Peptides against a protein of PDB entry 3B8E. Designs and how they scored, part 44

Target 1, 230 residues: chain A of PDB entry 3B8E
Amino acid sequence: PFLIFIIANIPLPLGTVTILCIDLGTDMVPAISLAYEQAESDIMKRQPRNPKTDKLVNEQLISMAYGQIGMIQALGGFFTYFVILAENGFLPIHLLGLRVNWDDRWINDVEDSYGQQWTYEQRKIVEFTCHTPFFVTIVVVQWADLVICKTRRNSVFQQGMKNKILIFGLFEETALAAFLSYCPGMGVALRMYPLKPTWWFCAFPYSLLIFVYDEVRKLIIRRRPGGWVE

## One batch from the design tools (peptide; aimed at target 1 I165 A178)

Design b2_p22_7 (made by RFdiffusion4)
Pose (drawn by RFdiffusion4):
Structure b2_p22_7 (pose): chain A 230 residues (1-230), chain P 22 residues (1-22)
Amino acid sequence: as target 1 above (230 residues)
Amino acid sequence: VVSVVVVVSVVLFVAAVYVVFS
């Protein structure tokens, strides 16, 4: 959101105060819950891990996330940001350009008249909007994320999805999101109510992508002992 | 702890649904 905000100088898809809603807020309970996760095999049947090699935060870890599921999770939220505007004057292939504030009215685009008070709005279909969606979009995929980061070898099936806390940590997250996106007013610090009708589901298309993917490879992993590139 | 988490999660869900439909 901040990166592409510079390369193609488009409108800020995600805010800073908006980021401190995934860390010390929403993703919180989910990850804590990840811990309550149980065995995945008879571990008391393997030499002790050599602390010289198999680190905790391996770098394959980074690949399987920071450059793989952080992306298809990236596109999903970097999509909803678009259709959060298209239904307000989004430039499907346009917009790519600054948006002053002292401008106050004077300019708009794609058949419109945006600015003052609608400058609080020219930055409201984004502020109290686009951001907040690019938010729910996050959590949206954090589901398939939280359900895939529950094994590194077994399918959600071969390992029943019964991590009481986590299952009941999901609503415990999703709810925070909406009870926060429709907060009777805590929209001053955060953003405004994103139309329940669609503004949510739009990110859900991608979550299904995440899931099946890591779900597949795990097979490639199991159907292949020392699985090749994967 | 599990019961508490379940309650909390249901309460939050109900609260969220309520606020959304308000």

Design b2_p22_7_s1 (made by RFdiffusion4, then SolubleMPNN; from b2_p22_7, 19 letters changed)
Fold by OpenDDE base, seed 1:
Structure b2_p22_7_s1 (fold): chain B 230 residues (1-230), chain A 22 residues (1-22)
Amino acid sequence: as target 1 above (230 residues)
Amino acid sequence: LVKEAEERALELLKKALELILE
């Protein structure tokens, strides 16, 4: 997210505080929950054929899966960001290169895509209005991520949601997201303004996409052991 | 192969971004 912010020179999609809340608040409990996930019945029964190569392949597969999921998470966040800014009059193409003027407190006449002038304060409000939904989008996408990461080969429907710690992690993330989104003073304290409840649903297509992607991946792995998808 | 495809996709994305920024 921050790299795209620098490269595209767009208004800040996700603040440093929100990044810290993601990294420390939302990712920690889920990561712990995954550590206590019941091992897949098939993983425990499979002896590594070659401990060196199978470990390397497994690490590569994990890295690739996390990389792919991370990309989808970022896309989901940026989608939410662009939707919010578009609803406020800033079309995606107009945001390119806008950062310089956007962050200049002495420029109070930055025009949106429709010629509406925005003061510095107004721009910062809309920017901070993006931070909370971006964060919430990441949380909602992480729901799918956590659910899919509990298994490598088995479908979520086969493994079920037996891990109480995982369920707790999902509730904790959701509670944190709700707190940051709706608690008074978060706009000042964390640069996260309250969002409409409808924004929680903006991420659902991406959450579903991750879920479907992983289920399809796992299905292919099950049907073609040792295939190119592994 | 998937990793190579992802790397190529990332390179293409970078090039596309560079083209948009130029």
Scores: peptide ipSAE 0.000, ipTM 0.239, DockQ to the pose 0.016
OpenDDE base, seeds 2, 3, 4, 5: peptide ipSAE 0.000, 0.000, 0.000, 0.000; ipTM 0.261, 0.246, 0.256, 0.221; seed 3 fails the geometry check

Design b2_p22_7_s2 (made by RFdiffusion4, then SolubleMPNN; from b2_p22_7, 19 letters changed)
Fold by OpenDDE base, seed 1:
Structure b2_p22_7_s2 (fold): chain B 230 residues (1-230), chain A 22 residues (1-22)
Amino acid sequence: as target 1 above (230 residues)
Amino acid sequence: LVEEAEERALRLLKLALELIER
């Protein structure tokens, strides 16, 4: 998100607080769930025939899968960002190159796509209004990722522990998202203004996209065992 | 307890942010 902010010179889509909330809050439970899943898998999997190559391949596959999921998450966040800004009068095309003027506190007449002038304070409110739904979008997309991770390994015993970790993770992420979205003072304290409940649903297409992506990936792996997608 | 933990986490996050902005 920060790279796109720099490259496209758009208003900041995701604040530092929100990034920290994602990295420390939302990613922690998935990381723990994965660590447990890896530990269980290492216990249950017979010794790899070639420990060095099979471990390297598995690490590469995991890294690639997470990289791809992370890209889909980022796309989901940016989609939500652009939708919110569009609802506030800033079309995506208009946001390109706007950062310099957007962040200048002395410019109080930044025009939106409809010629409405926005004060610095108003712009920052809109910017901060984007941070929360970006975060929520990541959380909702992570729900899909967690559910996908659960479906990868059909061990009934793994399903029990995974279910508890998954449920706890979903609860923690949702609770954190709800807290950050609806707790009074979060706009001032964390630059995360309250979120309309409807924005929770903005991420659902991307959650579905992740599901479809993972199912397609699984289908490809099943059809082409040992392929580059595995 | 969950609210307190959330508040504590939020305070820690705020503190971390203040440290980064510094």
Scores: peptide ipSAE 0.014, ipTM 0.330, DockQ to the pose 0.051
OpenDDE base, seeds 2, 3, 4, 5: peptide ipSAE 0.012, 0.000, 0.013, 0.013; ipTM 0.286, 0.275, 0.337, 0.338

Design b2_p22_7_s3 (made by RFdiffusion4, then SolubleMPNN; from b2_p22_7, 19 letters changed)
Fold by OpenDDE base, seed 5:
Structure b2_p22_7_s3 (fold): chain B 230 residues (1-230), chain A 22 residues (1-22)
Amino acid sequence: as target 1 above (230 residues)
Amino acid sequence: LVKEAEERALKLLKLAQELIEQ
């Protein structure tokens, strides 16, 4: 998100507070839950054919999978961001290069894509309105991430949802997202304006995409052991 | 460990809030 903000010079899609809430609030409990996840029965039974090469390949593949998932998460967040700004009159093309004028406190006549003028205060309200749904989008996508991370090879349907800590993590993330989105004063305190409940559903296609992607990946690994996808 | 992590997270959130108010 931050790199695209710099390159495209768009209004800030994700605030520092939101990033901290993701890193500390949403990622920590899931990470702990994964530490208590039962070792996949296949990982323990496979003697490494070559301990050096098989370990390196496994680390690279895990890194690539997490990198790909992280890109899908970012795309989901940006999609939500662009939809909200478009609904407020700012089309994606118009946002390119707009940051300089957007962040200028002395410019109170920034035009949207339809010629409507926006004051600095109005622009910042819209910007902060984007931070909350971006955060919620990440949380909803993280549900899929947490579920798929339970296994490397087995389907979620085969492994099941037996880890109570994982379930607790999902509820904690959701509760935190709801608290930050709807608690009175969060707009002033954290610059996270209230989210319309409908925006929670905007992330669901991306969550489903991650789930389907990982299930297909795992299916390929099961059918073709030792393939490049492993 | 989870409770400790939650407490740490809450402390960090409070610290972040204080930094923003500054």
Scores: peptide ipSAE 0.010, ipTM 0.339, DockQ to the pose 0.064
OpenDDE base, seeds 1, 2, 3, 4: peptide ipSAE 0.000, 0.009, 0.000, 0.008; ipTM 0.204, 0.275, 0.231, 0.277; seed 3 fails the geometry check

Design b2_p22_7_s4 (made by RFdiffusion4, then SolubleMPNN; from b2_p22_7, 18 letters changed)
Fold by OpenDDE base, seed 2:
Structure b2_p22_7_s4 (fold): chain B 230 residues (1-230), chain A 22 residues (1-22)
Amino acid sequence: as target 1 above (230 residues)
Amino acid sequence: LVKEAEERAKELLEKAKELIES
């Protein structure tokens, strides 16, 4: 998120403190849960043929999996960010390069995509309104990603939810998201304004899409072992 | 792998603390 903010010069989609809360609060427990579950399901069943090469391959596979999950989470967050800004009159194309004027306190006539002028205060309200839904979207996408990534080949329906640590992680993330979204003072402390309950559902279509995509991927892997989709 | 994840988490936590203190 921060790299895209710098490169595209868009309004800040997610505050630094919120990013830290994601990285430290929401990603740690899920990462640990995935490490435990991958060890039980797919990796440990294969006796390492060569401990050095198989360890390196497994480390690369895990690193790629975490990298892919992080990328999918970021895409989900940005999707919600662009939806909220578009609903407030800022189309994605118009946001490119807008940061300089957006963050300037002396410019109170920043035009949206429809020619409406926005004061600095109004812009910051919209910006901070995006932070909470972005965070919640990441959490909701993490639900899907964690459930999906628990198995490489088996359907979620076949493997079930046996990992208690994973289930605990999902509840912890949800509780943290609810706390940060609805606790008084979070708007001032974390620049996260209270979230309307309807925005929790904004990520659900995306999570469902990822779920369907991964189930299809796993189905293809089961039908064609050793394919490029693996 | 869990140890590596824990070490990486600790590194991230330390970096985060440095960023907050900065």
Scores: peptide ipSAE 0.007, ipTM 0.240, DockQ to the pose 0.038
OpenDDE base, seeds 1, 3, 4, 5: peptide ipSAE 0.006, 0.005, 0.007, 0.007; ipTM 0.268, 0.236, 0.229, 0.262

Design b2_p22_8 (made by RFdiffusion4)
Pose (drawn by RFdiffusion4):
Structure b2_p22_8 (pose): chain A 230 residues (1-230), chain P 22 residues (1-22)
Amino acid sequence: as target 1 above (230 residues)
Amino acid sequence: VSVVVVVSVVLFVAAVVVVVSH
């Protein structure tokens, strides 16, 4: 959101105060719950881990996330940001350009008249909008995320999806999102109500991508002992 | 665990109510 905000100088897809809603807020309970997760095998049947090699935060970890599921999770939220506008004057292949505020009216695009009070708006189909969706879009995938980060070997099947806390930590997250996106007014600090009809599901298309993927490889992992590149 | 379940249901219901109210 900040990165592409510079390369193609388009409108800020995600705000800063908006980021402190994934960390110390929504993703919180989910990860804590990840811990209550149980065994995945008879571990008391393997030499002790050599602290010289198999680190906690491996770098393969970074690959399998910081550059793999952080991306297909990236596109999903970096998609909803578009169709959050298209239904308001989004430039499918246009827009790529600054948007002053002291401008107040003077300019718009794709057949319109945006600015003052609609400048609070020319930055409101984004502020109290686009951001907030690019938010729910996040959580949206955090589901398939939270359900894949529940093993590094077994399928959600071979390991029943019964982490009581986590299952009942999901609603415990998703709800925060909506009870926050439709907050009777806590929209001043945060953003405004994203149309329940669609503004949500739009990110859900991608979540199904995440899931099946890591779900597949795990097979490639199991169907292949010392699985190749994966 | 039961408390967490209750809390999660309550939050969900509360969220549904708020969403429906809008």

Design b2_p22_8_s1 (made by RFdiffusion4, then SolubleMPNN; from b2_p22_8, 18 letters changed)
Fold by OpenDDE base, seed 1:
Structure b2_p22_8_s1 (fold): chain B 230 residues (1-230), chain A 22 residues (1-22)
Amino acid sequence: as target 1 above (230 residues)
Amino acid sequence: VKEVEERALKLLKEAERLIEEA
């Protein structure tokens, strides 16, 4: 998020506090949930052929997979960000290079894509309105991520939702997202203004994308054991 | 990933500081 903020000079899509909530609040319980996930039957059956090389290869493959998922998460967040700003009159192309004027408190006549002037305060409200749904988008995408990470080769449909800790993690991150989204004062305290419930669904395509991505990946692994996608 | 996140957080804090100072 910050890289795009810097490179594109767009209004800040995600605040530091929101990121902290993601890293510490949203990711912690899911990570714990994964630690207690029952070992996949195939993992237990795997004998390392070469412990040194196979470990390194596996770590690289895991890192690559997480990197790809992280990119999809970021894309989901930015999609939600652009949708919200577009709904408020700021088309994506108009946001490019707008940051300097957007963040200048002395400029109270920043125009949107339709020529409407926005005060500094109004702009910041819209900006902070993006923080919450960006966070929620990450949470919704993490639902898929958490579910897919419980297995290496088996489909979610094969492994099922047996881990109670996983279910708790999904509940906790959702509850946190709901709290941050709807609790009064979050706009002031965390720069997270309340969002419409419909924004929860904005992330679903990306959640589905991650799910499909992982299912396809796992399918390839099953069809081509020892492949580069494993 | 953790290192990237830490770097991201640092950059965001700096960005927020710059916004507050602007």
Scores: peptide ipSAE 0.005, ipTM 0.269, DockQ to the pose 0.028
OpenDDE base, seeds 2, 3, 4, 5: peptide ipSAE 0.000, 0.000, 0.000, 0.000; ipTM 0.265, 0.232, 0.262, 0.258; seed 2 fails the geometry check

Design b2_p22_8_s2 (made by RFdiffusion4, then SolubleMPNN; from b2_p22_8, 18 letters changed)
Fold by OpenDDE base, seed 1:
Structure b2_p22_8_s2 (fold): chain B 230 residues (1-230), chain A 22 residues (1-22)
Amino acid sequence: as target 1 above (230 residues)
Amino acid sequence: VEEVEERALELLEKAKQLIEEA
């Protein structure tokens, strides 16, 4: 997110505090939940055929999978960001290069895509209004990520939601997201203004996409054991 | 959950302070 912010020179889609909320708040419990996840029966049964090559391949595959999931997650966040800004009159094309003027407190006449002038304060409110739904989008996408990361080969439908720690992690992430989204003062404290409940659903297509992606990946792995997708 | 939220909030406030000091 921050790299795209720099490269595209767009208004800040996700505040540093919000990033920290994600990294420390939303990722920690899920990571713990995954650490306590019972190793797939397949992981334990697989003798490393070639420890050096299999380790390298596994590390590459894990890195690629996490990279791909992270990209989808980022796309989900940015989608939500662009939708919110578009609803407030800032079309995605108009946001390109706007950062300099956006962040300038002395410019109070920044025009949106419809010629409406926005004060610095108004712009910052809209910016901070984007932080919360971006965060929520990340959380909702992480639901799918956590569920899919539970297993490398088995479908979620096969493995089920047996891990109570995972369920707790999902609940904690959701509760934290709800707290940050709806608790009074979060706009001032964390630059996260209250979120309309409808914005929670904006992430669902991306969560579904990740879920489908992973299920397809797992299906390919099951059909072609030892393939590059494994 | 409330305790975790409170702790998370405290951590975030601390992080915010660190960022502001940095």
Scores: peptide ipSAE 0.006, ipTM 0.271, DockQ to the pose 0.050
OpenDDE base, seeds 2, 3, 4, 5: peptide ipSAE 0.000, 0.000, 0.006, 0.006; ipTM 0.244, 0.232, 0.274, 0.266; seeds 2, 4 fail the geometry check

Design b2_p22_8_s3 (made by RFdiffusion4, then SolubleMPNN; from b2_p22_8, 17 letters changed)
Fold by OpenDDE base, seed 1:
Structure b2_p22_8_s3 (fold): chain B 230 residues (1-230), chain A 22 residues (1-22)
Amino acid sequence: as target 1 above (230 residues)
Amino acid sequence: VEEVEKRALELRELAEELVRRA
């Protein structure tokens, strides 16, 4: 997300504080849950047939899988971002290069795609309105990612949600998202304005996409042990 | 859902007012 913000010079889709809330609040407990679950799962108990090659392959595949999941997650967030800005009169093409004028407090006549002039305050309200749904999109996509990462080879349907720590992590992540989205003062403190409940559903197609993608990936791995997807 | 949306809108308006005052 931040790289696209720099490269495209678009208004900031996700604030630094929101990123910190993701990294510390939504990623930490899930990461701990995954670490415990990986320790409990037979994934670590299976000695690699060739420790050097299988470790490198596994590291590359984990990196590629997390890279792909992270890209889908980012795409989900950006989709929500662009939809909100488009609903407020800023089409995606118009956002390219707009950051400089967007962030300038002295420019109070930034035109949208329809020729409407936006004050700095109005622009920042719209920007901060994007932060919350971007965050929520990440959280909802992370639900799928966490459930998926629980198993390297088995379907989620086979292993179920037996890990209490994972369930707690999902609950905490959801509770944090709800707190940050709907608690009074979070708009001022964290630059996260309240989100309409309908925007929670914007992430679901991407969560489903990740879920389907990983189930297909796992199915391929199960059918072709030792392929490039392992 | 409608009550939550209404509350979310009220909170948004409050946030917007706070930003206008800041």
Scores: peptide ipSAE 0.015, ipTM 0.339, DockQ to the pose 0.044
OpenDDE base, seeds 2, 3, 4, 5: peptide ipSAE 0.000, 0.000, 0.013, 0.000; ipTM 0.287, 0.261, 0.312, 0.280

Design b2_p22_8_s4 (made by RFdiffusion4, then SolubleMPNN; from b2_p22_8, 18 letters changed)
Fold by OpenDDE base, seed 1:
Structure b2_p22_8_s4 (fold): chain B 230 residues (1-230), chain A 22 residues (1-22)
Amino acid sequence: as target 1 above (230 residues)
Amino acid sequence: VEEVEKRALELLKKAEELIKAA
């Protein structure tokens, strides 16, 4: 997300607070839960055929797979971001390079895509309105990610939801997302303005996409053991 | 929070400048 922010010079889609909430609030407990997840029975039983090459290949492939999932996650967040800004009159193309003027407190006549002028305060409200949906989008996408990433090869349907800590983590991150989105004062305290319930659903296609992607990946791995997808 | 965000943005701007200079 930040790379796109820097490269495209768009208004900040995800605030520091939301990032901290993701890292500390939503990811920490699930990550801990994954560390205690029972090792996938097939991972432990499979001795690497060539410990040196297979380890490197596997680490690289895992890194790429998680990188791809992370990209899909980011795309989900940015999609939500662009939709919100578009609904407020800022089309994605217009946002390119707008950050400099957007963040300038002295410019109170930044035009949207329709020629409407926005004050600094109005722009910041819209920006902060994006933070919560972006965060929620990440959380919803993480539901799929965390559930699917507990296994490398087995489907979620095969492995099941056995880790109570993981389940707790999913509830915790969801509860945190709901709290941050709807608790009075969060807009002032954390710059996370209340989220319309409809925005929760904006992430679902991406969550499903990640789920399908990983299930397909795992299916390929199961059908072609030792393939380059593993 | 505003100060933290401001600092973060400043850091990002600096990073951007470094990338552009590189």
Scores: peptide ipSAE 0.006, ipTM 0.267, DockQ to the pose 0.018
OpenDDE base, seeds 2, 3, 4, 5: peptide ipSAE 0.000, 0.000, 0.000, 0.011; ipTM 0.257, 0.250, 0.239, 0.281; seeds 2, 4, 5 fail the geometry check

## One batch from the design tools (peptide; aimed at target 1 F171)

Design b2_p23_1 (made by RFdiffusion4)
Pose (drawn by RFdiffusion4):
Formats: sequence, C-alpha cells, structure tokens
Structure b2_p23_1 (pose): chain A 230 residues (1-230), chain P 23 residues (1-23)
Amino acid sequence: as target 1 above (230 residues)
Amino acid sequence: SFFFIFFSIVIVIIVIIFFFYFS
C-alpha cells in the first residue's frame, strides 16, 4: 500500500493508523491461538533439533509467506481498493496521480466534480472508505491464512479443524473488524462503514485462492518425500 | 439480493465450520 503509492503515485490504499489494526489489534488473538494448536505427529521420535541449522524463523518461512501468500493476499486487498472506487468514480486504468487537499474542489476525474467537503470526500471514498475495506480484505484472507498456518504437513482434514480457541478466535477477529467498521463513531480515529452488501465479500474471492494453494502443495510435499523445489 | 446472497454465504461458512468442529 505504501510501496505502490510511490511507484505509480496513486491514492494511499492503506493508512498508517490503519496498519496498527492488524498487529496490536485484530491478528492478535488468531496467532496466540495458533499456539494452542496440538501435535502433528509423534515428535518424541526424532533426534533433537540441531540449533545450528533448523532455525525458528527459517528463510523458507519467509519465502512461503513474505513472497508467496503475502502476495496473493496482497492482490486481494490491492483489488478491493479499486472496486471501492469504481462505484464512485474510480479510474480503472486512470487516476495515477496526486490529489492535493488545499485544492478544494477544482479537479476531479472520470466524469465528476470532487473537492471541498467533497475533498473531505475526495479523500473519503478512501479515508473512511478504501482503507477500511483494504482492512477487512486483510482479515478476509487472514481466515484462509489462519487455517493454513495450522500445519506444515497435514491438510485441514487430516487434522480436524478443532482448535477451539482459534475457531472461536476467528469470529473473535472478524467481529472486531465489523464492530470496528461500523463503530457508532470510532470512525474518527479509524474509517467509516463499508457497505455490508459487497464491500466485504469482494476480498473473499482471493481467500479461496490462498487456501487451496498451500493445501495442494502439502500434498506435493507428502506425495513426494523430499519434495523438490517445494 | 446482495444481502441475501451474502448472508447465505455467511451461514454456509458457519455451518461448514461447525461441521468440521463437531465432526
């Protein structure tokens, strides 16, 4: 959101105060819950891990996330940001350009008249809007995320999805999102209510992508002992 | 129509979750 905000100088898809809603807020309970997760095999049947090699935060870890599911999770939120505007004057292939504030009216685009008070709005189909969706879009995928980061070898099936806390940590997250996107007014610090009708589900298309993917590979992992590139 | 579809999907998802939780 901040990176592409520079390369193609488009409108800021995600705010900073908006980022401190995934860390010390929403993703919180989910990860804590990840811990309550149980065995995945008879571990008391393997030499002790050699602290010289198999680190905790391996770098394959980074690949399988920072550059793989952080992306298909990236596109999903970097999509809703678009159709959060298209239904207001989004430039499907346009827009790529600054948007002053002292401008106050004077300019708009794609058949419109945006600015002053609609400058609080020219930055409101984004502020109290686009951001907040690019937010729920996050959590949206954090589901398939939280349900894939529950094993590194077994399918959600071969390992029943019964992490009581986590399952009941999901609503415990999703709810925070909505109870926060429709906060009777906590929209001053955060953003505004994103139209329940669609503004949510739009990110859900991608979550199904995440899931099946890591779900597949795991088979490639199992159907292949020392699985190749994966 | 969008509300009905959305709520239906939510219900389905919740059913699936309970199905996997109680199965």

Design b2_p23_1_s1 (made by RFdiffusion4, then SolubleMPNN; from b2_p23_1, 23 letters changed)
Fold by OpenDDE base, seed 5:
Structure b2_p23_1_s1 (fold): chain B 230 residues (1-230), chain A 23 residues (1-23)
Amino acid sequence: as target 1 above (230 residues)
Amino acid sequence: EKLEELLKFLEELLELLKKLLEE
């Protein structure tokens, strides 16, 4: 998100506070919970890794985690960002190059896509209104990301949801997201303004996409061992 | 200053969560 902010010169889609809440608040406990996940049912039927040739982290894992899943997560967040700004009169094409004028407190006549002028204060309210839904979108997408990380090869349906710590992690990150989004004073303290409850559902298609994508990938691996998707 | 307050809050929250997970 921050790289796109710089490259496209758009208004800040995700604040520093929200990034910290993701990295330290909503992502840490779920990541720890994976250490308590049960082994896959067929793990002992697989050949052991060759320590001389087989890396624990390979290019395929990096490509999946950061190149594919990470891109879907980013797309989900940006989708929410662009929808909110469009609802407030700023179409995506109009946001390109707008940051300089957007962040200038002395410019109080920034025009939206419909010719409406926005004061600095009004623009900052809209910007901060985007941060919380973006954050919540990431949390909802992380539900799917966490669940798919339970297994490498087996379907999640074969593995099941027996890890109580993982279930707790899902609850915790959701509760934290709700707390940060709706607790009185968070708008002033953290610049996290309350969001409409409907925004929680905006990320569901992307969460589902991640889940379906990974299940299909795992299905391909099971049917074609040694494939490039493994 | 607000960033420091946030960091302290997150650290406290993390400690609380760790305690809950250790039970």
Scores: peptide ipSAE 0.008, ipTM 0.292, DockQ to the pose 0.032
OpenDDE base, seeds 1, 2, 3, 4: peptide ipSAE 0.000, 0.000, 0.000, 0.000; ipTM 0.191, 0.193, 0.195, 0.165; seeds 2, 4 fail the geometry check

Design b2_p23_1_s2 (made by RFdiffusion4, then SolubleMPNN; from b2_p23_1, 23 letters changed)
Fold by OpenDDE base, seed 3:
Structure b2_p23_1_s2 (fold): chain B 230 residues (1-230), chain A 23 residues (1-23)
Amino acid sequence: as target 1 above (230 residues)
Amino acid sequence: DLLEELEKFLKELKELLEKLLNE
């Protein structure tokens, strides 16, 4: 999110403190949960045939998978961001290059896509209104990500939800999202204004997309053991 | 103050995790 903010010169979609909450709060427990996940099958207990080549292939595949999932998560967050700004009169095309004027407190006549002028304070309210939904979108997408990362080959329906730490991770992410979204004072302290409950559902299509993508990937792996998709 | 509350919340969650691991 921060990289796109710099590259596209758009208003900041997600605050730095909120990013830290994602990295330290929502990602840590899930990562630990995966470390304690039991071996999926006896195949996982077999030593690699070639430790050098098989390790490299696995690291590349893991890196690509996490990179792809991370891109889908970011796209979900940005979709929510652009929808909220569009509802407030700022179309995506108009946001390109707007950051400099947006962040200037001395410019109080920034025009939206419809010619309405916005004060600095009004612009910041709209910006901070985007932070919470963006964060919640990431959390909701992470639900699917966490569940799919539990297994390498087996479907979620086959492996089940046996890891108590994984379940706790899902609960922790949800509780943190609720706390940051609805706790009084978060708008001032974290620049995260309260979220309308309807915005929780905006991320569900992306969660479903990740789930379907991974189930298809795993299905291909099961049908073609030893393929490059593993 | 809010950071302290967040830290407290995270600490409580950690304690809950430890309880779950010991069951």
Scores: peptide ipSAE 0.000, ipTM 0.247, DockQ to the pose 0.042
OpenDDE base, seeds 1, 2, 4, 5: peptide ipSAE 0.000, 0.000, 0.000, 0.000; ipTM 0.189, 0.231, 0.184, 0.187; seeds 1, 2 fail the geometry check

